# Peptides against a protein of PDB entry 6UG1, part 15

Target 1, 304 residues: chain A of PDB entry 6UG1
Amino acid sequence: SNEERKRRKYFHMLYLVCLMVHGFIRNEWINSKRLSRKLSNLVPEKVFELLHPQKDEELPLRSTRKLLDGLKKCMELWQKHWKITKKYDNVGLYMRTWKEIEMSANNKRKFKTLKRSDFLRAVSKGHGDPDISVQGFVAMLRACNVNARLIMSCQPPDFTNMKIDTSLNGNNAYKDMVKYPIFWCEVWDKFSKKWITVDPVNLKTIEQVRLHSKLAPKGVACCERNMLRYVIAYDRKYGCRDVTRRYAQWMNSKVRKRRITKDDFGEKWFRKVITALHHRKRTKIDDYEDQYFFQRDESEGIPD
Target 2, 301 residues: chain A of PDB entry 6UG1 as posed
Amino acid sequence: SNEERKRRKYFHMLYLVCLMVHGFIRNEWINSKRLSRKLSNLVPEKVFELLHPQKDEELPLRSTRKLLDGLKKCMELWQKHWKITKKYDNEGLYMRTWKEIEMSANNKRKFKTLKRSDFLRAVSKGHGDPDISVQGFVAMLRACNVNARLIMSCQPPDFTNMKIDTSLNAYKDMVKYPIFWCEVWDKFSKKWITVDPVNLKTIEQVRLHSKLAPKGVACCERNMLRYVIAYDRKYGCRDVTRRYAQWMNSKVRKRRITKDDFGEKWFRKVITALHHRKRTKIDDYEDQYFFRRDESEGIPD

## One batch from the design tools (peptide; aimed at target 1 F111)

Design b1_p12_1_s3 (made by RFdiffusion4, then SolubleMPNN; from b1_p12_1, 5 letters changed)
Fold by OpenDDE base, seed 1:
Structure b1_p12_1_s3 (fold): chain B 304 residues (1-304), chain A 12 residues (1-12)
Amino acid sequence: as target 1 above (304 residues)
Amino acid sequence: DLIEAILNHIFN
């Protein structure tokens, strides 16, 4: 019905805000001074120097290569620190079906919210789910004075899916779900004026995204619980930015149709949500990023 | 409450 379509749209909007607020809160937690002091000790001086290379005036690419090597070594150090990767108790922050949401509304389960103290302990010990691990990695880079962003792929229920039963029955459902991350890292390269994508936990990859990312879900089974629609970046200064354009090859043709921003009302609403979560002034880094997004929009073109 | 269910799913 038209009423159910409206209900799912508004529920998607509410769910998206809650996810974005969760990302904001986790970004505050990883800025903990106590955690920063502990995690900085994981990074030897030689690795710190690679993270902060001098500008090579002859070939700036040499400086980028040092930064990339430093980030690779940080991923290796992080793997040594992380002792226990817990499975998600259910689907974590992956996308729920409409049926799962309805069933959960009927089950008054006492949910055990992770406290800030428990999160900081988990990161410090190297015990937790993949999301906690990624968030801890971002905290370690920030502890080394690296301009690292926490990236969150927000997975609200698909308001464009009007099917009543969307049962995801399959023996490999968990494996397909966790094939691609929900959280990752971006690092600012001051030499190339670009963000470097870092997945320290899932794919264990570092990439300079041009047209496509390895982190973008591929295949029907993986996309059932992980649809690339809202990739939100949280920086160390409490900036909040939509960076979906970086990871979406087909933003205009495919991704936009699955976003609340497909219409003017949704666009204006989503801008208000971003603005409410963006707690810093604009910088030259934002100008370079917006220029990159503009070039990506022009290169994709308008879908026929 | 649907809001409570969402909050519980997101923050757990």
Scores: peptide ipSAE 0.035, ipTM 0.742, DockQ to the pose 0.783
OpenDDE base, seeds 2, 3, 4, 5: peptide ipSAE 0.034, 0.034, 0.032, 0.032; ipTM 0.740, 0.737, 0.724, 0.721; seeds 4, 5 fail the geometry check

Design b1_p12_1_s4 (made by RFdiffusion4, then SolubleMPNN; from b1_p12_1, 4 letters changed)
Fold by OpenDDE base, seed 1:
Structure b1_p12_1_s4 (fold): chain B 304 residues (1-304), chain A 12 residues (1-12)
Amino acid sequence: as target 1 above (304 residues)
Amino acid sequence: DLIEAILNHIFE
């Protein structure tokens, strides 16, 4: 019905806000001074120097290569620190079906919200789910004075899916779900004036995204619980930015149709949510990023 | 409450 379409749209909006607020709170926890002091000790001086290369005036690419090598070594150090990767208790922050949401509304389970103290302990011990691990990796880079931001792929229920029953039946459902991450890292390269994408936990990859990312879900089974729609970046200064354009090859043709921002009302609403979570002034880094997004929109063109 | 159900799903 039209009423159910409206209900699912509003539920999607509320769910998206809650996810974005969760990402904001986790980003605040990453900025813990106590955690920072502990995690900085994981990074040897030689690796710290690679993270902070001198600008090569002859060939700036040499400085970028040192930074990339430093980030690779940080991923290796992080793997040594992380002792236990827990499975998600259910589907974590991956996308729920409408049926799962309706069933859970009936089950008043006492959910154990992870407290800040428990998170800091988990990261410090190297025990937790993949999301906690990624968040801890971002904390380690920030402890080394790297301009690292937490990236969250927000997975609200698909308001464009009007099917009543969307039961995901399959023995491999968990494997397909976790094939691509929900959380990752970006690092600012001051030499190339670009963000470097880092997945330290899932794919264990570093990339300089041009047209497509390895982190973008591919295939029907993976996209059932991980639809690239809302990729939100949280920086060390409590900036909040939509960076979906970086990871979406087909933003205009495909991704926009699955976003609340497909219409003017949804666009204005989503801008208000971003503005409410953006607690810093604009910087020249934002100008370079917006220029890159503009170039990506021009290069994709308008879908026919 | 739908909000409680959402919050519960997000903070599981």
Scores: peptide ipSAE 0.035, ipTM 0.763, DockQ to the pose 0.724
OpenDDE base, seeds 2, 3, 4, 5: peptide ipSAE 0.031, 0.030, 0.034, 0.031; ipTM 0.728, 0.726, 0.734, 0.726; seed 4 fails the geometry check

Design b1_p12_2 (made by RFdiffusion4)
Pose (drawn by RFdiffusion4):
Structure b1_p12_2 (pose): chain A 301 residues (1-169, 173-304), chain P 12 residues (1-12)
Amino acid sequence: as target 2 above (301 residues)
Amino acid sequence: SLHELLDELYNE
């Protein structure tokens, strides 16, 4: 019914707002001073110097390389620090079906509250699922004074799914791509470097294609790329989906609430509500990248 | 919990 259609659109908006705010608060917890100081001693002087390379006037590229080596070394040592990698209970934060949600609302059960202290304890011990692990990795980079963003792929239920049944054909297929990952700024190449230290264990300087965007019909059942939100050290919140969307204006726009005008205005209201800093020059360099990327997409196939 | 809050809001 058209009524159920409208409810799905609203609940989608509601769930999305909650997810994005969770990203905002979790990013706050990541900045915890007490935790940052402990995680900093995990980084040797050698690697620390690689994470803060000297300006190389003749060839800025060498500085970028040193940072990549540093990022690689950090990924490695984080693989060692993280001793216990849990499985997501049930579905984690991957996209759920309308049927699954209706049924979760029905069954109330008992839920162990988490709070901030328990998160900190888990990151310091090295116990957690991949989301906690990558979030902790970002906290470590920040304790070393690197401009690290936390990236979250918000996976609200699909408001474009009109079906009354909503059934699907695997765990391994869900976890192929991450919900959380990291970006680090390169002041020499003036670009954001994408880092996934937990799932794909890769570092990529995304230009026109990214390894992190999910592929194949089976894998996209639980992970439909729509809202890639970046949170930074100074409490910025930017929609970074353009970096990770091969067909943004075609494939992805149909799945976002921003396809109509009311949707874009509303979404902007939330981003602004979550962006608690003023514009820096880096924001401009990023907008320039997005503009060029937006103009290079062209006609679809 | 976040899931619990969302279930409560869904029931409303």

Design b1_p12_2_s1 (made by RFdiffusion4, then SolubleMPNN; from b1_p12_2, 6 letters changed)
Fold by OpenDDE base, seed 3:
Structure b1_p12_2_s1 (fold): chain B 304 residues (1-304), chain A 12 residues (1-12)
Amino acid sequence: as target 1 above (304 residues)
Amino acid sequence: TLEEELAELYRK
């Protein structure tokens, strides 16, 4: 019905705000001075120097290579620190079906909310789910004065799915769900004027995204609970930016059709949500990023 | 700028 379409759109919007606020709160928690002092001790001086290379005036790419090597070593150090990776409770922050949402509304399940103190303890001990691990890795890089931002792929229910039964086909194994991350890191490369993508936990990869990312979900089974639609960046100065364009190969042709921003009302609403979560002034880094997004929109072309 | 603030954080 038209009413059910309106209901699903509204619930998607509400769920998206809750996810974006969750990312914001986790970004505040990883700025903890107490946590920073503990995590800086995990990084040896030689690795710190690689994270902070001098600018090579002859070949700036040499400086980028040092930074990339420093980030690789930080991932290795993080793997040594992280002792226990817990499975997600149910589906974690992966996408739920409409049926699962309806069933959950009827079940008085007390969601155990992780407290800030429990989060800080989990990161300090190296014990937690993959999201806590990624968030802790971002905290470690920030403790080393690296301009690292937390990235969140927000997974609200698909408001474009109008099927009554939205049950997943077959035993979508936990492995297929977690094949691609929900949280990752980006690091500013001041030499190339680009964001470097870092997945320290899931794919254990560093990439310089040009046209497509390795972190973008591929295949039917993986896309059932992880649909790339809202990739939100949270920086150390409480900036909030939509960076979906970086990770979406087909932003205009495919991704936009699955976003609330497909219409003017949704675009204006989503801009208000971003503005409410963006607690810093614009910077030259934002100008370089917006220029990159513009070039990516031009190179994709207008959807047929 | 945030770049200048970052550059100052890199000089320490």
Scores: peptide ipSAE 0.008, ipTM 0.427, DockQ to the pose 0.014
OpenDDE base, seeds 1, 2, 4, 5: peptide ipSAE 0.007, 0.007, 0.006, 0.007; ipTM 0.482, 0.552, 0.507, 0.537

Design b1_p12_2_s2 (made by RFdiffusion4, then SolubleMPNN; from b1_p12_2, 5 letters changed)
Fold by OpenDDE base, seed 4:
Structure b1_p12_2_s2 (fold): chain B 304 residues (1-304), chain A 12 residues (1-12)
Amino acid sequence: as target 1 above (304 residues)
Amino acid sequence: TLDEKLAELYRE
């Protein structure tokens, strides 16, 4: 019905705000001074120097290479620190079906909300789910004075899916779900004026995204619980930015159709949500990023 | 505050 379509749209909006607020809170927690002091001790001086290369005036690419090598070594150090990767409870922050949402509304299970103290202890011990691990990695980079962002791929239920039964069948559902991350890191390269993508936990990869990312879900089974629609970046200064354009090859033709921002009402509403979560002034880094997104929109073209 | 800004988003 038209009513069910409206209900699913509004529930998607509410769920999206809750996810974006969750990302904001986790981004605040990883700024803990106590955690920072502990995590800085994991990074030896030689690796710190690679994270902070001098500008090579002859070949700026040499400075970027040093930064990439520093980030690679940080991923190796992080793997040595992280002792236990827990499975997600249920589906974690991956996308739920409409049926799962309706069933969960009836089950008043008190989800044991992870407190800030428990999170800091988990990161500090190296024991937790993949999301906690990525968040801890961002905290370690921030402890080394690296301009690292927490990235969250928000997975609200698909309001464009009007099927009544959306049950997912398959023995490998968890394996397909966790094939691609929900959380990752971005690091600002001051030499190339670009964000470097870092997945320290899942794919264990560093990339400089041009047209496509390895972190973008591929294949039907992986996309069932991980649809790239809302990739939100949280920086160390409590900035909040939509960075979906970086990771979406087909933003205009495919991704936009699955976003609340497909219409003017949804675009205005989503801009208000971003503005509410954005707690810093604009910087030249934002200008370079917006210019990159503009060039990507022009290069994709307007869908026919 | 964040809570005030969030409350504004729920009033529309």
Scores: peptide ipSAE 0.014, ipTM 0.558, DockQ to the pose 0.073
OpenDDE base, seeds 1, 2, 3, 5: peptide ipSAE 0.007, 0.007, 0.012, 0.007; ipTM 0.549, 0.555, 0.439, 0.548; seed 5 fails the geometry check

Design b1_p12_2_s3 (made by RFdiffusion4, then SolubleMPNN; from b1_p12_2, 4 letters changed)
Fold by OpenDDE base, seed 5:
Structure b1_p12_2_s3 (fold): chain B 304 residues (1-304), chain A 12 residues (1-12)
Amino acid sequence: as target 1 above (304 residues)
Amino acid sequence: SLEEKLAELYRE
């Protein structure tokens, strides 16, 4: 019905705000001074120096290479710190079906909310799910004075799916779900004026995204619970930015059709949500990022 | 507050 379409759209919006607020709260917890002091001790001086290279005036690319090597060593140090990777309880923050949401509304499920104290303990011990691990990695980089963002791929239910039964068949659903991350890191390269993408936990990769990312879900089965639609960046100064354009090859032709921002109402609403979560002044870093997004929009063209 | 700003998103 038209009513069910409206209900799913509004539920998607509510769920998206809850996810974005969750990302904001986790980003605040990462800034814990107590956690920072503990995690800085994991990074030896030689690795800290690689994270903060001098500017090579002859070849700025040499400075970028040192930063990349420092980030690689930080990933290796993080793997040594992290002792226990827990599986997600159910689907974690991956996308739920409409049927799963309805069944969950009928069941008074006590959601065990992870408290700030429990999160800080989990990160300090190296015991938790992959999302806690990525969040802890961002905290370690911030403890080393690196301009690191927490990235969250928000997975609200698909309001464009009007099927009544949206049950996902089969035992392979978990492997396909966790094939691509929901949380990752970005690091500002002051030499190249670009964000470096870092997945320390899942793919264990560092990339300089140009046209496409390795972190973008590929294939129907992977996209059932991880649909690239709302990639939100949370910085150390409580900035909040939509960085979906970096990771979406086909933003205009494919991704936009599955976002609330497909219409003017949804675009205005989503801008209000971003503005509410953005607590810092604009910087030259934002200008370089917006220029990159503009060039990516021009290079994609208008969908025929 | 953040909560007040979020509540404004649901006020028409």
Scores: peptide ipSAE 0.017, ipTM 0.623, DockQ to the pose 0.071
OpenDDE base, seeds 1, 2, 3, 4: peptide ipSAE 0.015, 0.011, 0.013, 0.017; ipTM 0.595, 0.621, 0.465, 0.627; seed 1 fails the geometry check

Design b1_p12_2_s4 (made by RFdiffusion4, then SolubleMPNN; from b1_p12_2, 5 letters changed)
Fold by OpenDDE base, seed 5:
Structure b1_p12_2_s4 (fold): chain B 304 residues (1-304), chain A 12 residues (1-12)
Amino acid sequence: as target 1 above (304 residues)
Amino acid sequence: TLEEKLAELYRE
């Protein structure tokens, strides 16, 4: 019905705001001065120097290579720190079906919310789920004065799915769900004027995204619980930016159709949400990023 | 506050 379409659209919007606020709160928690002092001690001076290379005036690419090597060593140090990766008790923050949402509404499940104190303890001990691990890695880089962003791929229920029964056939293997991350890191390269993508936990990869990312979900089974639609970046200065364009090859042709921003109402609403969560002034870094997104939109073209 | 700004998003 039109009513059910409206209900699913509004529920998607509400759920998206809750996810984006969750990302904002986690971004505040990883700025903890107490956590920063503990995590800075994990990074030896030689690795800190690689994270802060001098500008090579002859070949700026040499400075980028040092930064990339420093980030690789930080991922190795983080893996040594992280002792226990817990599985998600359910689907974590991956996408739920409409049936799972309805069943959860009927069951007054006390969601055990992780408190700030418990999060800081989990990161400090190296015990937690993959999302806590990524968030802790971003905290470690920030403790080393690196301009690191927390990235969150928000997974609200698919309001474009109008099927009554949206139950996944029970074989939707936990493996397919967790094949791609929903949290990762970006690091600003001041030499190349680009964001470097870092997945420290899942794929254990560093990439300089041009057209394609390894972190973009591929295949039907993986996309059932992880659809790349709302990739939100939270910086150390409480900036909030939509960075979906970086990771979406087909933003205009495919991704936009599954976003609330497919219509003018949704675009205006989503811009208000971003503006509410964005607590810093614009910088030259945002100008370079917007120029990159513009070039990506031109290179995709208008879908035929 | 963030809460006030979020509440404004639902008053429309």
Scores: peptide ipSAE 0.018, ipTM 0.627, DockQ to the pose 0.073
OpenDDE base, seeds 1, 2, 3, 4: peptide ipSAE 0.014, 0.011, 0.016, 0.017; ipTM 0.599, 0.621, 0.621, 0.625; seed 1 fails the geometry check

Design b1_p12_3 (made by RFdiffusion4)
Pose (drawn by RFdiffusion4):
Structure b1_p12_3 (pose): chain A 301 residues (1-169, 173-304), chain P 12 residues (1-12)
Amino acid sequence: as target 2 above (301 residues)
Amino acid sequence: SFFRASVESLYH
């Protein structure tokens, strides 16, 4: 019914707002001073110097390389620090079906509250699922004074799914791509470096294609790329989906609430509500990348 | 889990 269609659109908006705010608060917890000081002693002087390379006037590229080596070394040592990697209970934060949600609302059960202290204890001990692990990795980079963003792929239920049944054909297929990952600024190449230290264990300087964007019909059942939100140290919130969307204006726009005007205005209201800092020059360099990327997409196939 | 369940409870 057209009524159920409207309810799905609203609940989608609601669930999305909640997810994005969770990203905002979790980013705050990541900045915890007490935790940052402990995680900093995990980084040797050698690697620390690689994370803060000297300006190389003759060839800025060498500085970028040193940072990449540093990022690689950090990924490695984080693989060692993280001693216990849990499985997501049930579906984690991956996209759920309308049927699954309706049924979760029906069954109330008992849910262990988490709070901030328990999160900190888990990151320091090295116990958690991949979301906690990558989030802790970002906290470590921040304790070393690197401009690290937390990236979250918000996976609200699909408001474009009109079906009354909504059934699907695997765990391994869900976890192929991450919901959380990291970006780090390169002041020499003036670009954001993408880092996934937990799932794909890769570092990529995304230009026109990214390894992180999910592929294949089976894998996209639980992970439909729509809203890639970046949170930074100074409490910025930016929609970074353009970096990770091969076909943004075609494939992805149909799945976002921003396809109509009301949707874009509303979405902007939330981003602004979550962006608690003023514009820096880095924001301009990023907008320039996005503009060029937006104009290079061209006609679809 | 608690967060997801709290939000999904509003479905009804």

Design b1_p12_3_s1 (made by RFdiffusion4, then SolubleMPNN; from b1_p12_3, 5 letters changed)
Fold by OpenDDE base, seed 4:
Structure b1_p12_3_s1 (fold): chain B 304 residues (1-304), chain A 12 residues (1-12)
Amino acid sequence: as target 1 above (304 residues)
Amino acid sequence: SYFLAKVESLWK
């Protein structure tokens, strides 16, 4: 019905805000001074120097290569620190079906909300789910004065899916779900004027995204619980930016159709949400990023 | 907090 379509759209919007607020709160927690002091001790001076290379005036690419090597070594150090990767409780922050949402509304399961103290302890011990691990990695980079962003791929229920969801089939569902991350890191490369993508936990990869990312879900089974629609970046200064354009190869042709921003009302609403979560002034880094997104939109073209 | 009030204002 038209009413059910409106209900699903509204619930999608509500769920999206809750996810984006969750990302904001986690981004605040990883700025903990106590955690920062502890995590800085994991990074030896030689690796710190690689994270902060001098500008090579002859070949800026040499400075970028040092930064990339430093980030690789940080991933290795992080793997040594992280002792236990817990499975997600249920589906974690991956996408739920409409049926699962309806069933969960009836079950007043007290979600054990992880408290800030428990999060900080989990990161400090190296014990937690993959999301906590990624968030801790971002905290470690920030402790080393690296301009690292927490990235969150927000997975609200698909308001464009009007089917009554059949139960997603059993055993392979978890493996397919966790094949691609929900959280990752971006690091500002001041030499190339670009964001470097870092997945320290899932794919264990560093990439300089041009047209496509390895972190973008591929295949029907993986996309059932992980649809690339709302990739939100949270920086160390409490900036909040939509960076979906970086990771979406087909933003205009495919991704936009699955977003609330497909219409003018949704675009205006989503801009209000971003503005409410953005707690810093604009910088030249934002200008370079917006220019990159503009060039990506022009290169994709407008879908006919 | 001011933040929560801002988030709540998105639904008004």
Scores: peptide ipSAE 0.030, ipTM 0.752, DockQ to the pose 0.071
OpenDDE base, seeds 1, 2, 3, 5: peptide ipSAE 0.028, 0.024, 0.025, 0.024; ipTM 0.741, 0.710, 0.716, 0.714

Design b1_p12_3_s2 (made by RFdiffusion4, then SolubleMPNN; from b1_p12_3, 6 letters changed)
Fold by OpenDDE base, seed 5:
Structure b1_p12_3_s2 (fold): chain B 304 residues (1-304), chain A 12 residues (1-12)
Amino acid sequence: as target 1 above (304 residues)
Amino acid sequence: DKFLAEVESLWK
């Protein structure tokens, strides 16, 4: 019905806001001064120096290489720190079906909300799910004065799916669900004027995204619970930015059709949500990023 | 609380 279409659209919007607020709160928690002091001790001086290379005036690429080597060593140090990776109790923050949402509404599931104190303890001990691990890695880089963003791929239910039964035909193996991350890191390269993508936990990769990312879900089974639609970046100064364009190869042709921003109402609404979460002034870093997104939109072209 | 109120204001 038209009513069910409206209901699913509004529920998608509500769920998206809740996810984006969750990302904002986690981004605040990882700025903890107590956590920062503990995590800075994990990074030896030689690795700190690689994270803060001098500018090579002859070949800026040499400075970028040192930063990349520093980030690689930080990933290795983080792996040594992290002792226990817990599985998600259910689907974590991966996408739920409409049927799963309806069933969950009937079940008074006490969502055991992780408290700030429990989060800080989990990160400090190296015990938690993959999302807590990534968030802790961003905290470690920030403790080393690196301009690191927390990235969240928000997975609200698909409001474009109008099927009554949205059950997944198969027990989508937990392996297919977690094949691609929901949380990762970006690091600002001041030499190349680009964001470096870092997945310290899942794929254990560093990437300089040009046209496509390794973190973008591929294949039907992986996309059922992880659909790239809303990739939100949270910085150390409480900036909030939509960075979906970086990770979406086909933003205009494919991704936009699955976003609330497909229409003018949804675009205006989503801009208001981003603005409410964005607590810093614009910087030259935002200008370089917007220029990169513009070039990516031009290179994709208008969908035929 | 203020942030939630701002977010709720986005639904109006």
Scores: peptide ipSAE 0.025, ipTM 0.696, DockQ to the pose 0.072
OpenDDE base, seeds 1, 2, 3, 4: peptide ipSAE 0.021, 0.019, 0.021, 0.022; ipTM 0.671, 0.685, 0.689, 0.698

Design b1_p12_3_s3 (made by RFdiffusion4, then SolubleMPNN; from b1_p12_3, 6 letters changed)
Fold by OpenDDE base, seed 2:
Structure b1_p12_3_s3 (fold): chain B 304 residues (1-304), chain A 12 residues (1-12)
Amino acid sequence: as target 1 above (304 residues)
Amino acid sequence: SYFLAKIESLWK
């Protein structure tokens, strides 16, 4: 019905806000000074120097290569620190079906929310789910004065799915769900004027994304619970930016149709949400990023 | 909190 369509759209919007607020709160927690002091000790001086290379005036690419090597070594150090990777409880922050949402609404299960103190302890001990691990990795880079962003791929229920039963076939293996991350890192490369993508936990990869990312879900089974629609960046200064354009190869043709921003009302609403979560002034880094997004929009073209 | 009130204002 038209009523059910409206209900699903509004529920999607509410769920999206809750996810974006969750990302914001986790971004605040990883700015903990106590955690920062502990995590900085994991990075030896030689690796710190690689994270902060001098500008090579002859070949700026050499400086970028040093930064990339430093980030690789940081991923290795992080793997040594992280002792226990817990499985997600149920589906974690991956996308739920409408049926799962309806069933969960009937079950008055108290959501156990992880407290800030428990989160900080988990990161410090190296015990937790992959999301906590990624968030801790961002905290470690920030502790080394690296301009690292927490990236969250927000997975609200699909309001474009109007099927009554949206149950996934029970064979959707946990493996397919977790094949691609929900959280990752971006690091600002001051030499190339670009964000470097870092997945320290799931794919254990570093990318300089041009047209596509390895972190973008591929295949039907993986996309059922991880649909790239809202990739939100949280920086160390409490900036909040939509960076979906970086990771979406087909933003205009495919991704936009599955976003609340497909219409003017949704676009205006989503801008209000971003603005509410964006707690810093614009910087020249934002200008470079917006220029990159503009070039990506031009290169994709308008869908026929 | 001010933050919650700001989020609630997104639905008005």
Scores: peptide ipSAE 0.041, ipTM 0.783, DockQ to the pose 0.072
OpenDDE base, seeds 1, 3, 4, 5: peptide ipSAE 0.038, 0.039, 0.041, 0.038; ipTM 0.781, 0.786, 0.787, 0.780

